# Designs tried in a protein design run: peptides against a protein of PDB entry 5K2M. Part 46

Target 1, 273 residues: chain A of PDB entry 5K2M
Amino acid sequence: MRIGITYTVLRREEMAIKERAGEFGEVVMLHEDDLLFPGNYDLDVVIIRNVSHFKALYTARLFESEGIPTVNSSRLIFEAGDKLFATLRLAGKVPVPEWKAALSEGGALRVPDSLGYPLVSKPVFGSWGRLLAKVNDRDSLEAVLEHRKWMKNPLYGIHYFQEFVEKPGRDIRSYVIGGEFVGAIYRYSNHWITNTARGGKAEPCSDPEVEELSVKAWEAFGEGALAIDIFESEKGLLVNEVNPNMEFKNAARVTGADMAGKLVEYAVEVAKT

## One batch from the design tools (peptide; aimed at target 1 R130)

Design b2_p22_3_s3 (made by RFdiffusion4, then SolubleMPNN; from b2_p22_3, 13 letters changed)
Fold by OpenDDE base, seed 3:
Structure b2_p22_3_s3 (fold): chain B 273 residues (1-273), chain A 22 residues (1-22)
Amino acid sequence: as target 1 above (273 residues)
Amino acid sequence: FDEKIEELVKQGLEFEEELLKE
């Protein structure tokens, strides 16, 4: 078994994945600078750990073009890494926050007629709560839309909105790999954006409802390794988003779950199919 | 070391997103 690991930065996650992969076979670390295609790579599977969503997507597709399976697949990265495409998958299987999509400013200005205020404006791509806006009124909506017109990337012209969900000062991050629930954490924050990358405390989450919901959310995609963001709302648990490029250092530390081992085990299974 | 890696990751993502705007 020859296991490739693509990476941009050697994080704690990549070190743990490398160590665990060494128990199953030969490990080939592939920095982004090492990637040239076509390359005739001699690998049975590649674990995709590129930091960039787009670089991860293209890296996965390039290996697949050489007949080498990837974890995650380019299909999963594409569908799960776009907030709107992920919502389309999730909405058919699990409770999600109420959402609207608009393709023009004129369409976006009608979103409050259905969602009301406050609402959240999100770009369809990006991480760590960048360009998230809590929109409390019409003036704020007009300002967000005006700023989007001057953004050069055409993807900023795809207007994705959610209802604002009141959270109990935390959210849930769960992990599902190959359809198996691996673990979950609470992420505490004094800000309405609860991402641990912004200095939040993490604590273990042991809730059977979270486990069941997380597996159902994974089943909406049907493959790979996903981090799942869940809100505790007055309406119950809501799946907010999924991440096909999971960071798990904090979750592994807090829960003691062998997330790196589970990811490698799944990659070995994929290599054998 | 961990904080430095997190900062590098953050900077890398920010840089890439800026490149996608060009």
Scores: peptide ipSAE 0.015, ipTM 0.451, DockQ to the pose 0.050
OpenDDE base, seeds 1, 2, 4, 5: peptide ipSAE 0.008, 0.012, 0.014, 0.014; ipTM 0.476, 0.400, 0.464, 0.462

Design b2_p22_3_s4 (made by RFdiffusion4, then SolubleMPNN; from b2_p22_3, 13 letters changed)
Fold by OpenDDE base, seed 2:
Structure b2_p22_3_s4 (fold): chain B 273 residues (1-273), chain A 22 residues (1-22)
Amino acid sequence: as target 1 above (273 residues)
Amino acid sequence: FDEKLEELYKLGLEFEEEELKK
């Protein structure tokens, strides 16, 4: 078994994955600078750990073109890593925050007519709550839309909005790998954006309802390894987003769950299929 | 744009590591 691991930065996650992968075979660490395609890669599977969503997506697709399966697959990265496409998968399978998408400024200005205020404006891509805006009124909406016009990436012209969900000073991040629930944490924050990468504290979450909902959310995609962000709302649990390039160092530390081992085990299973 | 995002990611990771040490 030869296991590739693509990466941008050697994080604690990549080190843990490397260590666990070594138990199953030869590990080939592949920095982004090492990747040229078409190539002659002698690998049975590649674990995709590129930081950039798009680099991860293209890397996965390029390995797949060489006949090498990836974890996650390019399909999963594409569908799960885009907040709008992820919402489309999740909607109708699990409870999600109310949402609207608009493809123009004129369309976006009508979103409050349906969802009201406050809203959350999200880019369809990005992590750590970048470019999230709480939109409380018309003036704030106009300001967000004006700023989007001056952003260079055309994807900022895709206007994705959610209802603002009042949370109890925390959210939940769960992990499902190959359809198996691996663990979950609470992420605490005094800010409406909850993320451990922004100074949020993590605590173990042991809730059967979270476990069940997390598995159902994973089933909306039907493959791979996902981190799932869940809100505790007055309406009950809501699946906010999923992440196909999951960070798990805090979750692994807090829960003691073998996230890296489960990911490697799944990758080995994929390689044998 | 991707390079700038990666730089922001690195900064985010550094910030996370610092906050976890508190």
Scores: peptide ipSAE 0.015, ipTM 0.408, DockQ to the pose 0.059
OpenDDE base, seeds 1, 3, 4, 5: peptide ipSAE 0.013, 0.015, 0.015, 0.008; ipTM 0.507, 0.533, 0.511, 0.505; seed 5 fails the geometry check

Design b2_p22_4 (made by RFdiffusion4)
Pose (drawn by RFdiffusion4):
Formats: C-alpha cells, structure tokens, sequence
Structure b2_p22_4 (pose): chain A 273 residues (1-273), chain P 22 residues (1-22)
C-alpha cells in the first residue's frame, strides 16, 4: 500500500494525515514541485491536499489520467468546490438559502427584485470568506458590481447571490466522510462572516438535526470527504456550502474526532478500487 | 490560455495571503 499526499505546505492537517497513512502503508509526500505529468507514479491512491483549490482540481484530474484514484476526485473537487455547481446539486435535496445567479452586471441588478435586501454576494470559487459582501441597498450592489467588473478574473463575471440569513452569531461546520457523519462544530464570531480563517472560533456542536441534514447534503454528491456549512435560521437549518479540501484542526481539537484518521481510512478503501 | 493563466495567478495570490496569515 503506497499512499500519496499532495500538498503545498505542511499545515497541521497534512501532518496528521501523513501520520495516519503511515499506519496503513508507505507514505509518499508529493509537494507541488514533485508533480510532473505525464509521469510514472506508483501509487494505489492519492490524498489531495493542495491549498490552491484549482491546483487540487488539476492534480486530481492528472493522477486520474495515470489510473490512480484520488481523494477527493476531480469531479467532486469541481462540483463541490464551485458555489453555483454545488448549489445546483444541493437544490431539491436539502433546504438551502434562496439564491440567484446572473451572467452580467445588468442581470445582477434585477437580483434584488427576487431576493430582496439585504443580500449576499460571493465569488463562485472562493473560500475563507474572501470577497463576501453584505449588500444592503442598490448603491452597495452597484459598488460591488463595479469592483467585480474591474477585477481581471473572468470567474468574477458569474454573479452568485444569496438572501442574507440572520444567523444566531454563529454557523455550523460539519464533516461527512464516505457517508459517515464524523463530527460538527459551531463557528462563532461577532461578525456575520464566521470562518475560522478570518478569526471565527470553534466550539463543539452536538445537535442531532445537523447530523441528519449533513448526511443528506453529502448524499447529493454521493462520494468523498466533505466539510459542510450549515446556517441556523428562523426557518430551520439551511445548507449553505460544501467544501472538498477540508480544514479541520480546530474542529478535531474541539470535538476530539479523528478527522485525519477517517479521511485516511476512506482513502485506503478507495485504494482497494 | 490567457484566462486560465489569470485564474491560476489569482488563486495563487489568495493562497499565499492565506498562508501568511497563519
């Protein structure tokens, strides 16, 4: 059993994964510099841990082209990692915040007629709560659209919006791996953006409703290891997003759950075809 | 090709800033 781990830097998550994988077989640490294709790699499975979402997608696709299964797969990395594609997959399967998509500035200006104010603008490929905007009126919408327009990245032209959900000073992050719920936390902040990457703080979450909803959200994709974001609202729990390159150091510490171990166990199972 | 290059450079910039904040 040879288990590959692709990485950019060795965060606590990557170190814990390396250790757990060592109990099952030879670990082959693959920095981005070690990635060259086409190439001969002798691996039964690769765990994708690249920090760049896009580098993780392409390395997963490249290893798949060498006949080497990846965790997570290139398909899941793409579908689950893109807010719009993921919302299309979650819709009708679990409750989600109301949302709209537009393809131009003019189309985006009509979004408030459907969603109302306040609304949330976010990039389709983003993480860590970056470039999220709470838009309270037309002037703010025009400001966000003008800035997005002048940004180089054509992906900023895909305008994705959600109604603003009044959360109780926190949100929920849960983890489902291979269909098994493995844990959840609250992420608190005095700011409406609660990511731990922006200073949000983890506490254990033992709400049985989140466990069931988290499995249903995972079932919309039917594979892999997913970190799932959930909002509490006056209309019950809402699934906001899913994440295919999960961070969990604060979550594992707070809940005591072995998220790195469960990811590895799942990877060994996929390595057996 | 140029669009893909821009996407990749933007993503790398954001990743570097994230890592420096740790």
Amino acid sequence: as target 1 above (273 residues)
Amino acid sequence: SEDLKIIMEDSDKEAEEYLESL

Design b2_p22_4_s1 (made by RFdiffusion4, then SolubleMPNN; from b2_p22_4, 11 letters changed)
Fold by OpenDDE base, seed 3:
Structure b2_p22_4_s1 (fold): chain B 273 residues (1-273), chain A 22 residues (1-22)
Amino acid sequence: as target 1 above (273 residues)
Amino acid sequence: DEELEIILEDEEEATREYLASL
């Protein structure tokens, strides 16, 4: 078996994936600079580890056009990597924060009539809490909408909003690969945007309700490897978002779970189908 | 495609910001 691994930067995750993939066959590391299409790639499967959502999406689709399956697939990256498209899948299967989408400023100005204040403005794409805004009032909403008009990317004209969820100073990040729950962590932060990359503490999460909810959230998509962000709210657990480009170095360290091994095992299964 | 270029630039900036935080 020949396993490709595409990457932008060689992180701890990519090193671990490379090491575990070597136990199953020949490993071919493919930096973004090595990728030209159409190409003659002799690979049975490709693990997609590009940092950019769109570069990951196009890389996956390009390998698929050569008859090479990818983990994750271009379909999964497309549906899970867009917050609105992910919400459309999740809302039919699991509890999610209340949300509204608007396609114009005039539509967006009516969102508080349904959600109230405070609410959260999100871009439909992007990672690490980029361009998240807590909107407490009408003046703040008008300011966010005004700034969006001057952004060059047309996707900023897609207005996605959620209710503001009060969290107990933490959130949950879980991992599901091929329909199997692999592990979960609590991420602690004093800021309303919780991310371990911002210096937050991580602790193991061993909760059967989190495990069950995480598997159900994965079943909304029905394939691949997903990180799942869950909020602890007054109304119970809410699935906030999913991520088809899993960062797991902190989760693997804290839980002892073999995230890289599980990802490679799943890629080997995909190669055999 | 100008639209694709703008989208990719935004993701590249986010990537650089993330890497600087590590």
Scores: peptide ipSAE 0.030, ipTM 0.709, DockQ to the pose 0.780
OpenDDE base, seeds 1, 2, 4, 5: peptide ipSAE 0.027, 0.021, 0.019, 0.019; ipTM 0.630, 0.600, 0.564, 0.554

Design b2_p22_4_s2 (made by RFdiffusion4, then SolubleMPNN; from b2_p22_4, 12 letters changed)
Fold by OpenDDE base, seed 4:
Structure b2_p22_4_s2 (fold): chain B 273 residues (1-273), chain A 22 residues (1-22)
Amino acid sequence: as target 1 above (273 residues)
Amino acid sequence: SEEEEIIRKEEEEFAKEYLASL
């Protein structure tokens, strides 16, 4: 078994994955600078840990083009890593926040007619709550739309909105790998954007409803390793988003779950299929 | 974070390239 691990930065996650992968076979660490295609790679599977969503997506697809399976697959990265495409999958299987998408400013200006205020503007790509905006009124909506016109990436012209969900000062991040629930944490924050990267406290979450919902959310995609962000709302649990390039250092630390081991085990099983 | 900065830089580079292609 030869296990590739692609990475941009050697984080705690990549170190843990490398360590666990070494128990299953030969580990080939592949920095982004090492990635040239076609490359004649001799690998049974590649674990994709590139920081960039797009680099992860293209890296996965490039390995797949050489007949090397990836964890996650390019399909999963594409569908799960885009907030709108992820919503399209999730909405058919699990409760999600009310959402609207618009492809023009004129369309976006009509979103409040259905969602009301406050609403949340999201880019379809990005991490750590970057460029999330709580839109409280018309003036704020117009400002967000105006700023989007001057953003250089054309994907900022895809207008994705959700209802604003009042959360109990926390959210839930769960982890499902190969259809198995691995663990979950509460992430505490006084800010409406809950993220542990911003100094939030993490605590274990042991809720059977979270476990069931997390598995169902994973089943909307049907493959790979996903982190799942869940809101506790007045409407009950809502699946907000999924992440196909999950950070798990805090979750692993808090829960004691072998997230890296489970990821490697899944990658090894993918290599055998 | 370092990761945030990497992504920010990549998004800015992509944006520059896209604008240059218009």
Scores: peptide ipSAE 0.181, ipTM 0.767, DockQ to the pose 0.057
OpenDDE base, seeds 1, 2, 3, 5: peptide ipSAE 0.143, 0.053, 0.025, 0.141; ipTM 0.744, 0.683, 0.544, 0.744

Design b2_p22_4_s3 (made by RFdiffusion4, then SolubleMPNN; from b2_p22_4, 8 letters changed)
Fold by OpenDDE base, seed 5:
Structure b2_p22_4_s3 (fold): chain B 273 residues (1-273), chain A 22 residues (1-22)
Amino acid sequence: as target 1 above (273 residues)
Amino acid sequence: DEELEIILEDERKAAEEYLKSL
């Protein structure tokens, strides 16, 4: 068994994956600078750990074009890594926050007619709460839309909105790998964006409803390793988003779950298929 | 908190690399 691991930055997650992969076979670490295609890669599977969504997507597709399976697959990265595409998968299977998408400024200005205020403006791509805006009124909506006109990437012209969900000072991040629930944590923050980068505390989440909902959310995609972000709302649990390039160091530390091992085990299973 | 500083630094580095890839 020869296991490739692509990466941008050697984080705690990549180190843990490397260590666990070494128990199953030969490990080939592939920094982004090492990648050139078409190539002659002698690998049975590649674990994709590129930080960039787009680099991860293209890297996965390039290996697949050479007959080498990837975890995650390019299909999963594409569908799960875009907030709108992920919502389209999730909405038919699990409860999600109310959402609207608009393809023009004129369309976006009508979103409050359906969702009301406050609402959340999200880019369809991005991580760590980047470019999320709580929009409390018309003036704020107009400002967000004006700024989007001057952003270079055409994807900023895809306007994705959610209802603002009042959360109990925390959210939930769960992990499902190969259809199996691995673990979950609460992330505490006084800010409406509960990302751990903003000084949040992590605690174990042991809730059967979270486990069931997380598996159902994974089943909307049907493959791979996903981190799932869940909100506790007055309406019950809502699946906010999924992450095909999961960070798990905090969750692994807090829960004691062998997330790196589970990811490697799944990659080995994929290689044998 | 040393652990928090490590988390923040890792996320900063990841964000910088992400932005370079756009």
Scores: peptide ipSAE 0.020, ipTM 0.547, DockQ to the pose 0.136
OpenDDE base, seeds 1, 2, 3, 4: peptide ipSAE 0.018, 0.017, 0.015, 0.016; ipTM 0.485, 0.517, 0.544, 0.507

Design b2_p22_4_s4 (made by RFdiffusion4, then SolubleMPNN; from b2_p22_4, 13 letters changed)
Fold by OpenDDE base, seed 4:
Structure b2_p22_4_s4 (fold): chain B 273 residues (1-273), chain A 22 residues (1-22)
Amino acid sequence: as target 1 above (273 residues)
Amino acid sequence: DEEEEIIREAEEEATREYLASL
């Protein structure tokens, strides 16, 4: 078994994945600078850990073109890593926040007619709450839309909105790998954007409803390793988004779950398929 | 967090590269 691991930055997660992968076979660490295609890669599977969503997506697709399966697959990265495409999958299986998509400013200006205020503007791509905006009124909506016109990325012209969900000062991040629930944490934050990277406390989440919902959310995609972001709302649990390039150092530490091992085990299973 | 900054820079770079490819 030869396991590739692609990476941008050697984080704690990549170190843990490398260590666990070494128990199953030969590990080939592949920095982004090492990647050239077409190439002669002698690998049974590649674990994709590129930081960039797009670099991860293209890396996965490029290895797949060489006949090498990836974890996650390019299909999963594409569908799960785009907030709108992820919503399209999730909405058929699990409760999600109310959402609207518009393809023009004129369409976007009508979103409040359905969602009301406050609403959340999201880019379809990006991590760590980047370019999330709480839109409280018409003036704020117009400002967000105006700024989007001057953004060079055409994907910023895809207007994705959610209802604003009042959270109890926390959210839930769960992890499902190969259809198995691995663990979940509460992420505490005083900000409406809950992110552990911003110094939030993490605590174990042991809730059977979270476990069931997390598995159902994973089943909307039907493959791979996903982190799942769940809101506790007055309407019950809502699946906000999924991440096919999950950070898990805090979750692994807090839950004691072998996230890296589970990821490697799944990659080994994929290699054998 | 230094790690968050590195990741942010990497994502911003990747975004710039993607945009330059369009």
Scores: peptide ipSAE 0.021, ipTM 0.547, DockQ to the pose 0.089
OpenDDE base, seeds 1, 2, 3, 5: peptide ipSAE 0.017, 0.026, 0.020, 0.020; ipTM 0.528, 0.579, 0.541, 0.556; seeds 1, 2 fail the geometry check

Design b2_p22_5_s1 (made by RFdiffusion4, then SolubleMPNN; its pose is not in this set)
Fold by OpenDDE base, seed 3:
Structure b2_p22_5_s1 (fold): chain B 273 residues (1-273), chain A 22 residues (1-22)
Amino acid sequence: as target 1 above (273 residues)
Amino acid sequence: SELEELLKRLDEDYEEEEKLLS
């Protein structure tokens, strides 16, 4: 078996994936600079580890066009990597924060009539909490909308809002690969954005309710490897978002779970179908 | 690249924070 691994930066995750993939066959590391299509690649499967959402999406689709399956697939990257499209899948299967979408400033100004204040403005794309805004009042909403008008990417004109969820100084990150729950962690932060990339303690999360909810969230998409962000709210557990380009170094370290091995095992299964 | 440098810095910052919290 020949396993490709596409990457932008050789991180701890990519090193771990490479090492585990070597146990199953020949490993071909493919930096973004090595990718040219059509390329007639001789690979049985490709693990997509590009950092950019869009580069990951197009890389997956390009390999698929040559008949090579990818983990994750371009379909999954497309649906899970967009916060609004992910919400549309999740909302039919699991509890999610209350949300609204608007396609104009005039529509966006009516969102508080249903969600109230405070609310959270999110771009539909992006990572690490970039351009998240807690909107406490009308003046703040108008300011956010005004700034969006001057952003060059037309996707910033897609207005996605959630209710503000009060969290107990932490959130949950879980991992589901091929429908199997692999592990979960608590991420502690003093900031309302609890991303570990902004600092914070991580601890193992061993909660059967988190495990069940995580699997159900994965089933909304039905394939691939997903990191799942879960909030602990007064309403119970809420699935906030999913990530088809998961970082797992911290979770693997804290839980001891073989996330790289599970990802490779799933890729090998995909190659055999 | 600028992105590679940013990602390396983020990884380093996280490792330093983990050492401070441990």
Scores: peptide ipSAE 0.013, ipTM 0.461, DockQ to the pose 0.038
OpenDDE base, seeds 1, 2, 4, 5: peptide ipSAE 0.007, 0.008, 0.007, 0.008; ipTM 0.457, 0.467, 0.477, 0.476; seeds 2, 5 fail the geometry check

Design b2_p22_5_s2 (made by RFdiffusion4, then SolubleMPNN; its pose is not in this set)
Fold by OpenDDE base, seed 4:
Order: structure tokens, then sequence, then C-alpha cells
Structure b2_p22_5_s2 (fold): chain B 273 residues (1-273), chain A 22 residues (1-22)
């Protein structure tokens, strides 16, 4: 078994994945600078750990073009890594926050007619709560839309909005790999954007309802390894988003779950399929 | 190309964020 691992930065996750992969076969670390296609890669599977969503997506697709399966697949990265596309998958299977998408400023200005205020503006791509905006009123909406016009990336012209969900000072991040629930954590933050990277604390989450919902959320995609962000709301649990390029260092630490091992095991299974 | 510039910027943004989180 030859396991490739693509990476941009050798993070704790990549180190753990490398270590665990070594137990299953030969590990080939592939820095982003090493990736040139078409190439003569002799690999049975590639674990995609590029930091950039787009780099991950294209890397996966490029390896797939060489006949090498990837974890995650380019399909999964594409669908799960885009907040709007992910919502489209999730909405048919699990409770999600109310959402609207608009493809023009004129359309976006009508979003409050459905969602009301406050609402959350999200880019369809990105991580770590970057460019999330709580939009409290019309003036704020106009400001966000105006700023988006001057952003270089045309994807910022895709206007995705959610209702603002009041959270109990925390959210839930769960992990499902190959359809198996691996673990979950609470992420505490005093900010409306909960992220452990922003100084939030993590605690283990042991809730059967979270586990069930997480698996159902994964089933909306039907493959791969996903981190799932869940809100505790007045309406109950809501699946906010999923991440096909999961960070798990904090979750692994807090839960003691062998997330790296589970990921590698799944990759090995994919290689054998 | 515009696409390359966009991808480079995105990559930079992710790397910078990772550095802040590390």
Amino acid sequence: as target 1 above (273 residues)
Amino acid sequence: SELEELLKQLDKDYKEQEELES
C-alpha cells in the first residue's frame, strides 16, 4: 500500500496522518510544490490535506484523472466545501438554518423580505469564519454588498445568507468518517462566530442526538471524511456547514479519538475498492 | 492570469490564517 498525503503546511493533523499511515504502508508526503500534472504517481490512494479549498479540489481531481482515488474525492470537496452546495445537500436530509441565495445585488436586497434581520452573510468559500458578517439592518446589507463588488474574486458575487442563529455561547463540531461517527466537541466562544482558533475552548460532546444528526448529515453526501458544524438553537439542532478538509487537532486532543487513524483506515479502504 | 492571481490570493489567505492559528 502506497499512501500519498498532499499538504500545504505540515500541521499537527498532517503529522498524525503521516504517522498513522506509516502503519498501513509506504507514505509519500507530497508538498504542494511537488505536485505537477500529469504525473507518474505510483500511489494507491491520496489523502488530500491542502489548506486551500481550491487547491484541495483541483489536487483531488488531478489525482483522480491519473486513476488514483482520493480522500476526500473531488466531488465531495466540491459539494461539501462550498457552503451553498453543501446547504443544497443538507437541506433535504437534516435541519439547517433558514437560508437564501442571490446572484445579484438586486436579489440580495430582497433577502430580508424572507429571512428578516439579523441575518448572516457568508461567502460560499472560505474557512475560520472569514468574511462572515452579521447583518443587522438595511444599511449593513448595503455595505456588505458594496464591499463585495470591489472584491477581486467573482465568487464573492454569489450572495449566500442564513438566518442569524442565537447560540448558547458554543457550537458543536462533529466528525464522521466513512459513515462512522468518530467524535464531537463543544466549541465555546463569547463571540457569535465560534471557532477554537479564535481562543475558544473545546470540550467533549457526548450526545446521541448529535451523533445521529451527524451521521445523517454525512449521508447527505454519502462518502468521505467530514467535519460537521452543528448549532444548538431554539428550533433544536441545526447543521450549519460541513468541512471536507477538516482540522481535528483540538477534537482529537479533547475526545481522545484517533481521528487520524480513522482517516487513514478509511483511505486504505478506499484504495481497496 | 486572473484565475492564477485569485488562487494565489486564496492560498495566501489560508496560509496566513493557518500561521495565526498555529
Scores: peptide ipSAE 0.015, ipTM 0.498, DockQ to the pose 0.083
OpenDDE base, seeds 1, 2, 3, 5: peptide ipSAE 0.012, 0.013, 0.015, 0.013; ipTM 0.488, 0.480, 0.509, 0.504; seed 3 fails the geometry check

Design b2_p22_5_s3 (made by RFdiffusion4, then SolubleMPNN; its pose is not in this set)
Fold by OpenDDE base, seed 2:
Structure b2_p22_5_s3 (fold): chain B 273 residues (1-273), chain A 22 residues (1-22)
Amino acid sequence: as target 1 above (273 residues)
Amino acid sequence: SSLEELLKQLDEDYEEQEELEK
């Protein structure tokens, strides 16, 4: 078996995936600079680890066009990597924060009529809490909307809002691969944006409700490997978002779960189908 | 790239924080 691994930066995750993939066959590391299509690649499966959502999406689709399956698939990357598209999938299966989408400034200005304040403004794409804004009032909403007019990417004109969820100083990140719950962590932060990559404490999360909810959230998409962000709210557990390009170094370290191995095993299964 | 530098900084910041919490 020949396993491709596409990447932008060789992180701990990519090193772990490479190591585990070596147990199943020949590993072909493919930096973004190595990718040219059509390329007539001789691979049985490709694990997509490009940092950019769009690069990951297009890379997956390009390999698929050559008849090579990818983990994750371009379909999953497309649907899960867009916050609005992910919400559309999730909302039918699991509890999610209340949300509104508007396609104009005029529409966006009416969002508080439904959700009230405070709101969270999210770009439909992006990672690490980039361009998340807590919108406490009308003045803040107008400011966010004004700034978005000057952003070059047209996707910033897609106005996605959530209710602000009061969290108990932490959130949950779980991992589901091929429909199997692999593990979960608490991520602690005093800031309303919780991200372990910014120096937050992580602890193991062993909660059957989290496990069940995580699997259900994965089932909304029905394939691949997903990291799932879950909020502990006064209303109960809410699935905030999913990530089809998961970082797992902290979760693997804290839980001891073999996330890289599970990802590779799933990729090998995909290659055999 | 600016992204690679950012990712490197994030990793460094995280590792420093982990060392401070030990």
Scores: peptide ipSAE 0.008, ipTM 0.486, DockQ to the pose 0.040
OpenDDE base, seeds 1, 3, 4, 5: peptide ipSAE 0.014, 0.008, 0.013, 0.013; ipTM 0.496, 0.496, 0.498, 0.496; seeds 1, 3, 4, 5 fail the geometry check

Design b2_p22_5_s4 (made by RFdiffusion4, then SolubleMPNN; its pose is not in this set)
Fold by OpenDDE base, seed 5:
Structure b2_p22_5_s4 (fold): chain B 273 residues (1-273), chain A 22 residues (1-22)
Amino acid sequence: as target 1 above (273 residues)
Amino acid sequence: SSLEELLKQLDEDYEEQQKLES
């Protein structure tokens, strides 16, 4: 078996994936600079680890066009990596924060009529809480919308909003690979945007309700490897978002779960189908 | 360090965003 691994930066995750993949066959590391299409790639499966959402998406689709399956698939990356598209999948299966989407400034200005204040403005793409805004009032909403007009990417014209969820100083990140729950962590932060990359403490989360909800959230997509972000709210657990290009260094360290091994095992299964 | 890795990722994402906006 020949396993490709595409990457932008050789992180701890990519090193762990490489090491575990070596137990199953020949490993071919493919930096973004190594990729030209159409090409003649002799690979049974490719694990997609490009940092960029769009580069990951296009890389996956390009390999699929050569008849090589990818983990994750381009379909999953597309649907899970867009916050609005992910919400559309999740909303029919699991509890999610109340949300609204608007396609114009005029529509966006009416969002508070249904969600009230405070609300959260999100771009449909992006990572690490970039361009998230807590909108407390009309003046803040107008400011966010004004700034969006001057952003060149047309996707900033897609206005996605959620209710502001009061969290107990933490959120939950769980991991589901091939439909199996692998593990979960609490991420602690005093900021309303919880991210371990911003200096948050991580602790193991052992909660059967989290496990069940995480599997259900994965089933909304039905394939691949997903990190799932869950909020603890007064209404119970809410699935906020999913990530098809998961970072798991902190989660693997804290839980002891073999996330890299599980990802490789799943990729090997995909290669055999 | 984890911070250096994060900063590198942020820079890469920024560069990609700039390319998409160009």
Scores: peptide ipSAE 0.012, ipTM 0.478, DockQ to the pose 0.094
OpenDDE base, seeds 1, 2, 3, 4: peptide ipSAE 0.007, 0.008, 0.013, 0.007; ipTM 0.460, 0.451, 0.472, 0.469; seed 3 fails the geometry check

Design b2_p22_6_s1 (made by RFdiffusion4, then SolubleMPNN; failed a check: too like the target's own chain; its pose is not in this set)
Amino acid sequence: SELEEEEKKAEELDKELEELLK

Design b2_p22_7 (made by RFdiffusion4)
Pose (drawn by RFdiffusion4):
Structure b2_p22_7 (pose): chain A 273 residues (1-273), chain P 22 residues (1-22)
Amino acid sequence: as target 1 above (273 residues)
Amino acid sequence: AEAADAAAEAAAAEVVEADFES
């Protein structure tokens, strides 16, 4: 059993994964510099841990082209990692915040007629709560669209919006691996953006409703290891997003759950074809 | 160990930022 781990830097998550994988077989640490294709790699499975979402997608696709299964797969990395594609997959399967998508500035200006104010603008590929905007009126919408327009990346031209959900000073992050619920936390902040990457704080979450909803959200994709974001609202729990390159250091510490171990166990199972 | 962890987080943040600026 040879288990590959692709990484950019060795965060606590990567170190814990390396250790757990060592109990099952030879661990081959693959920094981005070690990635060259086409190439001969002798691996039964690769755990994708690249910090760049895009680099993780392409390395997963490249290893798949060498006949080497990846966790997560290139398909899941793309579908679950893009807010719009993921919302299309979650819709009708679990409750989600109301959302709209537009392909131009003019189309985006009509979004408030459907969603109302306040609304949330976010990039389709983003993480760590970056470039999220709470838009309270037309002037703010025009300001966000003007800035998006001048940004180089054509992906900023895909305009994705959600109604603003009044959350109770926190949100929920849960983890489902291979269909098994492995844990959840609250992420608190005095700011409406609650990511731990922006200073949000983790506490244990033992709400049984989140466990069931989290499995249903995972079932919309039917594979892999997913970190799932959930909002509490006046209309019950809403699934906001799913994440295919999960961070969990604060979550594992707070809940005591072995998220790195469960990811590895799942990877060994996929390594057996 | 704490310094290495801080450095690794700072380097990860730079990678995330670079994706948004690309």

